Peptides against a protein of PDB entry 7BDX. Designs and how they scored, part 25

Target 1, 212 residues: chain A of PDB entry 7BDX
Amino acid sequence: EMGAAACTLLWGVSSSEEVVKAILGGDKALKFFSITGQTMESFVKSLDGDVQELDSDESQFVFALAGIVTNVAAIACGREFLVNSSRVLLDTILQLLGDLKPGQCTKLKVLMLMSLYNVSINLKGLKYISESPGFIPLLWWLLSDPDAEVCLHVLRLVQSVVLEPEVFSKSASEFRSSLPLQRILAMSKSRNPRLQTAAQELLEDLRTLEHN

## One batch from the design tools (peptide; made by RFdiffusion4, then SolubleMPNN)

Design b1_p9_5_s3 (from b1_p9_5, 6 letters changed)
Fold by OpenDDE base, seed 5:
Structure b1_p9_5_s3 (fold): chain B 212 residues (1-212), chain C 212 residues (1-212), chain A 9 residues (1-9)
Amino acid sequence: as target 1 above (212 residues)
Amino acid sequence: as target 1 above (212 residues)
Amino acid sequence: TEREERLLQ
């Protein structure tokens, strides 16, 4: 209980750039983000058993942790910190996104995808994430999710890859051969306007790449 | 582990007024400070048993909680919040200070005394604390502590009472009859310069009150 | 434009 409450407050205040700088300026940031990855991993591993109530203290704690990572990744110095000093956390997020089944832990998936997208704003972050083993299959696995918000954030991450020639060139062959084009086309007709827009933009970006 | 790390980060960032305002501006502040009191109480009750290592995750967590309360009480809106909405927490701090033996949990005592001192900056806070049952005996109990830092913060709290006529008048009879004058005089000769100064100032304040 | 996705509570 108390841990979840404290972590939720930390999440709330981490929306400020000054708070993110304060978190990173201290000698405790490394340890905090190391334990964060372990805690998120332990939570996801516990889900295969009892239907943990989505509103449990444990769930709320992990949501707050994922929210903190997202807010840190939203700041330039936070992205630099994560990519330089907390790569294990990024690896953990990628692993957990692969371990979760479609429709499982939707809120956590969204938060983790948002954090990865924020990291991808930095070219160094994008390179690190996209060079991770199984990254392209992971994107397509996540794009099979029935949740529109999960799919939206996957499409944004795919767009970050497609828009960066240095990154896209390394994966272009695998990307073209495995691209779930029919799924993306279906999303471009979604009633969810955010998903529709993201899918349409990505389709336009892909067409531009085929003509160059 | 993770709870203590998150709470320690929250403590660190709570040194900012803007962070304190953010904590209090949310709908979660009441619950957080309610659970804070319960957690501190549970920790102190657990000390009568096993010599909990001072560096335990539990100890660090409770130190961080006490630090957060101190930093909240350092801000005007934080004092107002504590005195209006979290009186149970103030009652808990007073109770815990009474339950701890001289020399026991020195660091926690210092943090709790600092929080009470900060609350005492507000006349409403000072009135609330000083009107608590057993407040004057509690001050003298705490002043028996062998730790100079504990005694320093007790003397500061006593000074807050002495300097406020509206408060001092209500307790003047009990205060004069039970004042550990010899102990305060001994502290005015301490090799600790902060303790020496605080004791000397309090003795001057007391002399001024006897002549009026 | 850096689309900073902040999860503001």
Scores: peptide ipSAE 0.139, ipTM 0.857, DockQ to the pose 0.077; fails the geometry check
Fold by OpenDDE base, seed 3:
Structure b1_p9_5_s3 (fold): chain B 212 residues (1-212), chain C 212 residues (1-212), chain A 9 residues (1-9)
Amino acid sequence: as target 1 above (212 residues)
Amino acid sequence: as target 1 above (212 residues)
Amino acid sequence: TEREERLLQ
């Protein structure tokens, strides 16, 4: 698919802040990100049928789209754009993360989680995604994934919530009552050093909050 | 089509030299430009059937592709890449310009002619395209177009040949014997000032060559 | 702590 090739090139160049600004400075950005959400949704809905090969042009296209969203969200003006003008895309990403089973579409989950993490750097973005209905259950659903990289990015997103008192206070009761502590403790003993570190840091942050 | 939206964004950012360098610095550039040629060819071949709406996602996609090629060819490293590594794409553009009738796909013709003109700035590029079989007949076929912008870009490409002695000397006999002088003279009297100027300059260049 | 903005290359 020519679309996958073009989108993959756009993904590569979107790592530049100036390219992100150029993408967002045009009148076409809104339409692009709207169709991005629809395309990702269509792809995830197709997974219940035919085993789409992970290396298909369609999967590569969706990976590139998720990568572009991640790179846009990595930039301050990109976060502002997504949170102000592309909320439907964020809602779609949250929905799709819920629709995917543990072990299903691991690479796409990682990309989507990275985009949400980047959005969470902005307090307005963190507020928006954390106030999404079922956000806390979604985090625990995702933390049941057997993939260490999925779990790593979930832990980073959880840490973004825990480190922001304004956000954590709103969900603290649900968070404390549903926290999969044994799972996080198991991750703190992981052979994956990035997962191990992220789990240890989160456990320290949680201990600090219990003493406050 | 999501592909058209992505490709249109890539076209917009490809006006930057740094973005062109980034596109070409990746391992995906060759595949992208190969599929670009195939996609443009498929589009032109489809025109003999259903009246594809000029404003379709497919036409917009092909316009964006042709625009990207033009922007890549505008940069020195892009010209080098196209002439060294994407000759099949240049051959495809020449073929498609021949396959299109006068007045057919005017916007696409203009974009393709602009890409060839940019390639012609490089002597190696000019040599390559001008040594294409039927290149001179192709120029005259394109110069029969009723569109002033098509004719303008043909005249610019003809001027690139006329101003380069190494290239002009190889085709001078065929050029002189087939030159549509009356058509160029008519263009020098055009109400389109850009076309008028380009035709006048070319007539002056040709007079200079007849006296040498 | 400046959260490392993750660019996907």
Scores: peptide ipSAE 0.108, ipTM 0.857, DockQ to the pose 0.077
Fold by OpenDDE base, seed 2:
Structure b1_p9_5_s3 (fold): chain B 212 residues (1-212), chain C 212 residues (1-212), chain A 9 residues (1-9)
Amino acid sequence: as target 1 above (212 residues)
Amino acid sequence: as target 1 above (212 residues)
Amino acid sequence: TEREERLLQ
């Protein structure tokens, strides 16, 4: 209980840029983010057996950790830190997103995807994650999720790749050959207005790239 | 490990007034400080058996919790919160300070004493702790500690009582009758300059009160 | 294109 409560408070205050700077300016940041990855991995590996109640202290703890990573990645110095000093954590997030089944741990997926999106704001971060083995297949796997919020954040991450010529050019052939166009078209007709808009914008961006 | 790391980071950032305000402005503060008291109590009760390595994750966790309470009490709104909404935590700190033997858990004692000192800056806080049953005997018990830093913070807390006429007048008879004058005089000759100074100042303040 | 930064509260 107490660990989850403390981590939840740390998550809440990490919405401040000054708090992110304070976390990163300390000597404990590297250790914290290393253990974060291990903790998240251990949690996901434990899901195969017991239906961990989504409201468990353990779940709340992992959500808070993922929230902290997201908030750190929302800040320029945080992105730089993650990409330069905590690449193993980024690799772990990518791995865990691949290991989780559609509909499994939706809230955690959303948080992890938001963290990757924030990392993708930095060109170095976007290059790092997009050059990860199996990245494109992972995006399509995640886009098969029945949850609209998961799919929304996948589409935003895909858009980040498409809008960056330096990244898109490296993967354009694989991207075009494997693009789940029918799935994205279906999302452009979703009753969820955020998902609908994101899918429409991505389709427009893709059309623009085919004509260039 | 992860809980202690997260709590340690929360401790570090709680040195900021803005972070304290953010913690207290949230809906989770009451629960957090309630569980904090319980966690600290459970830790102290567990010490009777295993020599908990001072460097254990559990010890680090409790130190971080006590550090957070200290930092919250350093801020005016934090003192108000503790005295108005978390009195049980203050009662727990007083209890734990009484339960610990001389030389036992020195670092934790220092942190708890620092929190009580910070609470004593508020007249309402000082009234609350000084009106707690057994407060004066507790001060003398704590002053028997062989650790100079423990004794220093006890002397500072005693000085807070002595310097406030509205509080001192209520307990002056018990205080004068039980005062470990020889112990304080010995501290005024300590090789530790901070302890020496604190003891000398307190002796001067006491002399001033006898002549008024 | 301005990318939205996400803060979680």
Scores: peptide ipSAE 0.117, ipTM 0.857, DockQ to the pose 0.076
Fold by OpenDDE base, seed 1:
Structure b1_p9_5_s3 (fold): chain B 212 residues (1-212), chain C 212 residues (1-212), chain A 9 residues (1-9)
Amino acid sequence: as target 1 above (212 residues)
Amino acid sequence: as target 1 above (212 residues)
Amino acid sequence: TEREERLLQ
């Protein structure tokens, strides 16, 4: 209980840039983010296959951790820290996103995807995550999720890749050959306006790349 | 491990007034401070009599909690919150200070005493803690501690009482009859300059009260 | 299109 409460408060205050700087300025930041990855991994591994995220203290704790990572990644110095000093955490997030089945741990997926998206704002971060083994298959695996919010954040992450020519060029062949175009087209017709817009924007970006 | 790490980071960032305001502005603040009291109580109760504070994750966790309370109490709105909405936590801190033997859990005592001192800056806070059952005996019990830092913070808390006539008048008879004057005089001759100064100032304040 | 994703409580 107390750990979840403390983490939740830390998550809330981490929305401030000054708090992110304070978190990173301490000598405990490295250890904290290392243990964060381990804790998230342990939580996902403790899930018995088809068990949905129950509203539990453990779930709330891991949500708060993922939220902290997201808020740190929202700040430039936080992105630099994660990419330079906490790559193992990024690797863990990528791994956990791959380990989760479609429809499994939807809220956690959203938070982890938001963190990766924030990391992708930094070219060095985008390069790191996009060069991760199985990154393109992972995106398509995640895009098979029935949840509109998961799919939205996947599409945003895909867009981050396609908007950066230096990154896209490295995976362009694999990307084009494996692109779930029919799925993205279906999303562009979604009743969810956010998902619809994200899919439409991505389709426009892809069309622009075909003509250049 | 993760709980201690999160609490420690939260402690560090709580040194900022803006972070304290953010902690208090959330809907989780009441629950957090309630659980904080329970956690501190559980920790103290788990101590086997004469066991010194080991450098443990649990100790670090409770230190961080006590540090958070201290930093919250350092801010005016934090004092108001504690005195209005978290009186049970203040009662717990007073109880735990009474439950600990001289020389036992020195670091925790210091942090708890610092929190009470900060609360005592607010007249409403000072009234609340000084009207607690057994408060004057508790001060003298704590002043029997062999640790100079504990004694320093006890003397500061005593000074907060004697500097406020409205509070002092209520306990003046008990205070005068039970005052460990010889102990305070010994502290005024301490080799620790902070303890020496605090004892000397208190003796001057007491002399001033005898003449008024 | 680059948005800083902030998770607010």
Scores: peptide ipSAE 0.126, ipTM 0.857, DockQ to the pose 0.077

Design b1_p9_5_s4 (from b1_p9_5, 6 letters changed)
Fold by OpenDDE base, seed 3:
Structure b1_p9_5_s4 (fold): chain B 212 residues (1-212), chain C 212 residues (1-212), chain A 9 residues (1-9)
Amino acid sequence: as target 1 above (212 residues)
Amino acid sequence: as target 1 above (212 residues)
Amino acid sequence: TERELRLLQ
């Protein structure tokens, strides 16, 4: 309980750039983010057993951790830190996104996807995550999720790849051969306006790339 | 482990007034400080059993919690919050200071005393803690500690009482009858310069009050 | 497109 409460407060204050700088300026940042990955992994591995209540202290704790990572990744110096010094955490997030089934741990999945999206704003971060083994299959696995918010954040991450020629060129063949076009087209007709817009924009970007 | 790491980071950033304001501006502050008291109490109660390693994750966690309380109490709005909304936490700190033997949990004792000293800067806070049952006996119990830092912070808290006529007048009879004068005189001759100075100042303040 | 950095609270 206390850990969840502390992490939740830390999450809230980590929305400040100055707080992120203070977290990263300390000698404890590396250890914190290392343990964060381990904690998230332990949580996801525990899901195969007991139906962990979504509102449990453990779930709240892991949500707060994922939120902190997202807020750190939202800032330039935070992205630099994650990509330079906490690559294992990024690897863990990618792994956990692969381990989770469609509809499983939706809230955590959204937070992890948001963190990866923020990392993708940095070209070095985008390169790192997109060059992870199985990244493209992972995107399509995640895009099979029934949750509109999961799919939205997958589409945003896909767009980050598509809009960066240096990254897209490396994966273009696999991307084109495996693209779930019918799924994306269906999303462009979604009743969720954010999902609809994201899918439409991605389809426009893809059309532009086919003519180039 | 993760809880200790998170609390340690929160402790570090809570040295900022803006971070304290952010913590207190949220709807989670009350719950956090309530659980803080419970956690500290559980830790102190566990000391009668196994020799908890001073460097354990649990100890680190409780130190960070006490540090956060100290940092909150260092700011005017934080003092107002503690005295208005978290009185149970203050009661718990006073209780735990009474439960700890001389030389026991010195580091935690110092942090708790520092938090109470900070609370004592607010007249409402000083009134609240000084009107707690057994407060004066508690001060003398704490002043029997062999640790110079513990004694230093007790003397500072005693000085906060002595320098406030409205508070001192209510306890003056008990204070004068139970004052460990020889102990304070011995501290005024300490090799610890901070303890020496604090004891000398308090003795001067007491002499001034005897002539008034 | 302004990549809105979403700060989660």
Scores: peptide ipSAE 0.043, ipTM 0.855, DockQ to the pose 0.077
Fold by OpenDDE base, seed 4:
Structure b1_p9_5_s4 (fold): chain B 212 residues (1-212), chain C 212 residues (1-212), chain A 9 residues (1-9)
Amino acid sequence: as target 1 above (212 residues)
Amino acid sequence: as target 1 above (212 residues)
Amino acid sequence: TERELRLLQ
């Protein structure tokens, strides 16, 4: 309980850039993010067991950790830190997103996807993530999720790849050959306005790349 | 481990007034400080057992909690919050300071004393603490500690009482009858310059009160 | 359009 409460407060205050700078300016940041990855991995591995009762405190704790990573990644210096000094955490997030089935741990998936999206704003971050083994198959796996928020953040991450020619050119062949076009088209007709817009924008961006 | 790391980061960033305001502005502050008191109490109770190996992570966790309380109490709105909404935590800190023997849990004692000192800057806080049952005997119990930092913060807390006529007048008789004058005089000769100065200042303040 | 995600609380 106490760990979850402390971590949740840290998540809340990490919405400030100055707090992110303070977190990263200390000698403890590296260790914190190392343990974060391990903790998230341990949690996800525990879900494959018959223990139906997700300890609500454990879940909340891991959500707060993912929230902190997201907020750190929302700031330029935070992105630099993650991409330069905490790549193992990024690898862990990518792995966990692959290990989770569609519809499983939706809230955690959203937070992890938001963190990766924020990292993708930095070209170095986008390169690192997109060059990760199985990244494109992972995008399509995640896009099969029944949850609209998961799909929304996948589409946004795909858009970050598509809008960066230097990154997209490396994966363009694989991307085009595996593109779940019918799934994206279905999302462009969603009743969720955010999902609808994101899908439509991505379809427009893809059309632009076919004509160039 | 993760709880201690998160709490330690929260402690570090709580050195900012804006972070304290953010912590207190949320709906989670009350619960956090309630659990904080319980956690600190549980830790101190565990020390009476033969388990010599203080789990270093547990100790660090509790130190971070006490540090957060100290930093909250360093800010005007934080003092208001503690005195108005988290009195149980203050009661717990006073209790734990009494339960610990001289030389036991020195670092935790220092942090708890610093928190009480910060609370004592507010007249309402000083009144609340000083009117706690056994407060004056507690001061002398703590002043028997062999640790110079513990003694320093006790002397500062005593000074806060002595310098407030509205508070001191209520306890002046008990205070004068129980004053460990020889102990304070010994501290005024300490090789620790901070302890020496604090003891000398308190002796001067006490002399001023004898002439008035 | 601002690319960065809104900071979570």
Scores: peptide ipSAE 0.050, ipTM 0.854, DockQ to the pose 0.082
Fold by OpenDDE base, seed 2:
Structure b1_p9_5_s4 (fold): chain B 212 residues (1-212), chain C 212 residues (1-212), chain A 9 residues (1-9)
Amino acid sequence: as target 1 above (212 residues)
Amino acid sequence: as target 1 above (212 residues)
Amino acid sequence: TERELRLLQ
């Protein structure tokens, strides 16, 4: 209980840029983010057995950790730190997103995807993520999720790839050959207006790229 | 490990007034400080059996919790919050200081005493602490500690009582009748210059009160 | 294209 409460408060205050700078300026940051990855991995590996109640202290703890990573990645110096000094954490997040089944641990998926999206704002971060083995298949796997919010954040991450010529050019062939176009078209008709808009915008961006 | 790391980071960032305000402005503060007291109590109760290594994750966690309370109490709104909304935590700290033997858990004692001292800066806080049953005997019990840093913080807390006429007048008889004068005189000769100074100043303040 | 920074609370 106490661990989850402390981590939740740390998550809340990490919404401040100054707090992120303070976390990163300390000698403890490297260790903290290393253990974060290990903790998240251990949690996901534990899900195959017990239906961990989503409201458990363990779940809340992991959600808070993922929230902290997201807030760190929302700051320029935080993105730089993650990409330069905590690449193993990014690799872990990518791995965990692949290990989770559609509909499994939706809230955590959303948080992890938000982290990756924020990292993708940095060109170096986007390059790192997109050059990870199996990244494109992972995106399509994640788009198979029945949850609209998961799919929304996947679409935004896909859009980040598409909008960066340096990144898109490296994987354009694989991307085009594997694109789940029918799935994205279905999302453009979603009753969820945010998902609908994101899918429509991505489809427009893709059309623009085909004409260039 | 992860809990201690998260709490340690929260401790570090709580040195900022803005972070303290953010913690207290949230709906989670009351629960957090309630659980803090319970956690600290559970830790102290566990000490009778295993020599908990001072560097254990559990110890580090409790130290971080005590550090957070100290930092909260260093801010005016934090003192107000503790005195108005978390009195049970203050009661717990007083109890734990009484339960610990001389030389036992020195670092935690120092942190808890620093919390009480910070609370004592607020007249309402000082009144609350000093009106707690057994407070004066507790001060003298704590002065029996062989650790100079523990004794230093006790002397500062005693000085806070002595320097406030409204508080001192209520307990002047008990204070004078039980004062470990020889112990304080010995501290005024300590090789620790901070302890020496604090003891000397307190002796001067006491002499001033006897002439009024 | 404006990229939205996301801060979670």
Scores: peptide ipSAE 0.049, ipTM 0.856, DockQ to the pose 0.075; fails the geometry check
Fold by OpenDDE base, seed 5:
Structure b1_p9_5_s4 (fold): chain B 212 residues (1-212), chain C 212 residues (1-212), chain A 9 residues (1-9)
Amino acid sequence: as target 1 above (212 residues)
Amino acid sequence: as target 1 above (212 residues)
Amino acid sequence: TERELRLLQ
């Protein structure tokens, strides 16, 4: 209980750039983000058994941790820190996204995808995550999720890859050969305007790349 | 482990006034400080048995909580919040200071005394804590602690009472009859300059009050 | 950047 409460407050205040700088400027940041990855991993591994209630203290704790990572990644110095000093956390997030089933832990998936998207704003971060083993298959597997918000954040992450020629060129062949075009086309017709827009923009970006 | 790490980061960033405002402006502040008191109480009650290592995760967690309370009380709006909305926490701190033996949990005693001192900057806070049952006996009992830093913060809290005529007048008879004058005089001769100064200042304040 | 996702929760 108290841990979740403290972590949730830390999440709330981490929306401030100055708070992110304070978190990262201390001697405890490395330890904190190392334990964060371990805690998230332990939580996801515990889900294979008993139906943990989404509103449990443990769930709230992990949501707050994922929120902190997202808010850190939303700041330039935070992105730099994560990609330079906390790569294991990024590896953990990618692994956990692969371990979660479609429809499982939707809220956590969204938070982790938001974190990765923010990391992808940094060219070094984008390179790092896109070069992770199984990254492209992971994106398509995540895009099969029934949740529109999960799919939205996957499409945004895909767009970040497509918009960077230096990154896209490295995986263009695999990308083109495995692209779930029918799925993206279906999303471009979604009644969800955010999902529709993201899918349409990605389709436009892809068409532009086929003519170059 | 993760709870202590998150709470320690929250403690660090709570040194900022803006962070204190953010903590208090949220809908979670009341719950957080309620659970804080409960957690501190549970920790102190656990000490009667096994020698908890001062460097345990539990100890670090409670130190961080006490640090957060201190940092909140260091801000005007934080003092107002504590004395208006979290009085149970102040009652808990006073109770726990009474439950701890001389030489026991020195670091926690110091943090709790620092919190009470900061609260005493607010006239309403000073009134509240000074009107607590057993407050004067508690001060003298705490002043018997072998730790110079504990004694220093007790003397500072006593000085806050003495310097406010509206508060001092209510307890002046009890204060004069029970004052450990020999103990304070001994502290005024301490080799610790901070303790020496605090004791000397208090003795000067007391002399001034005897002539009025 | 305008692309940054901040969680205000």
Scores: peptide ipSAE 0.057, ipTM 0.856, DockQ to the pose 0.056

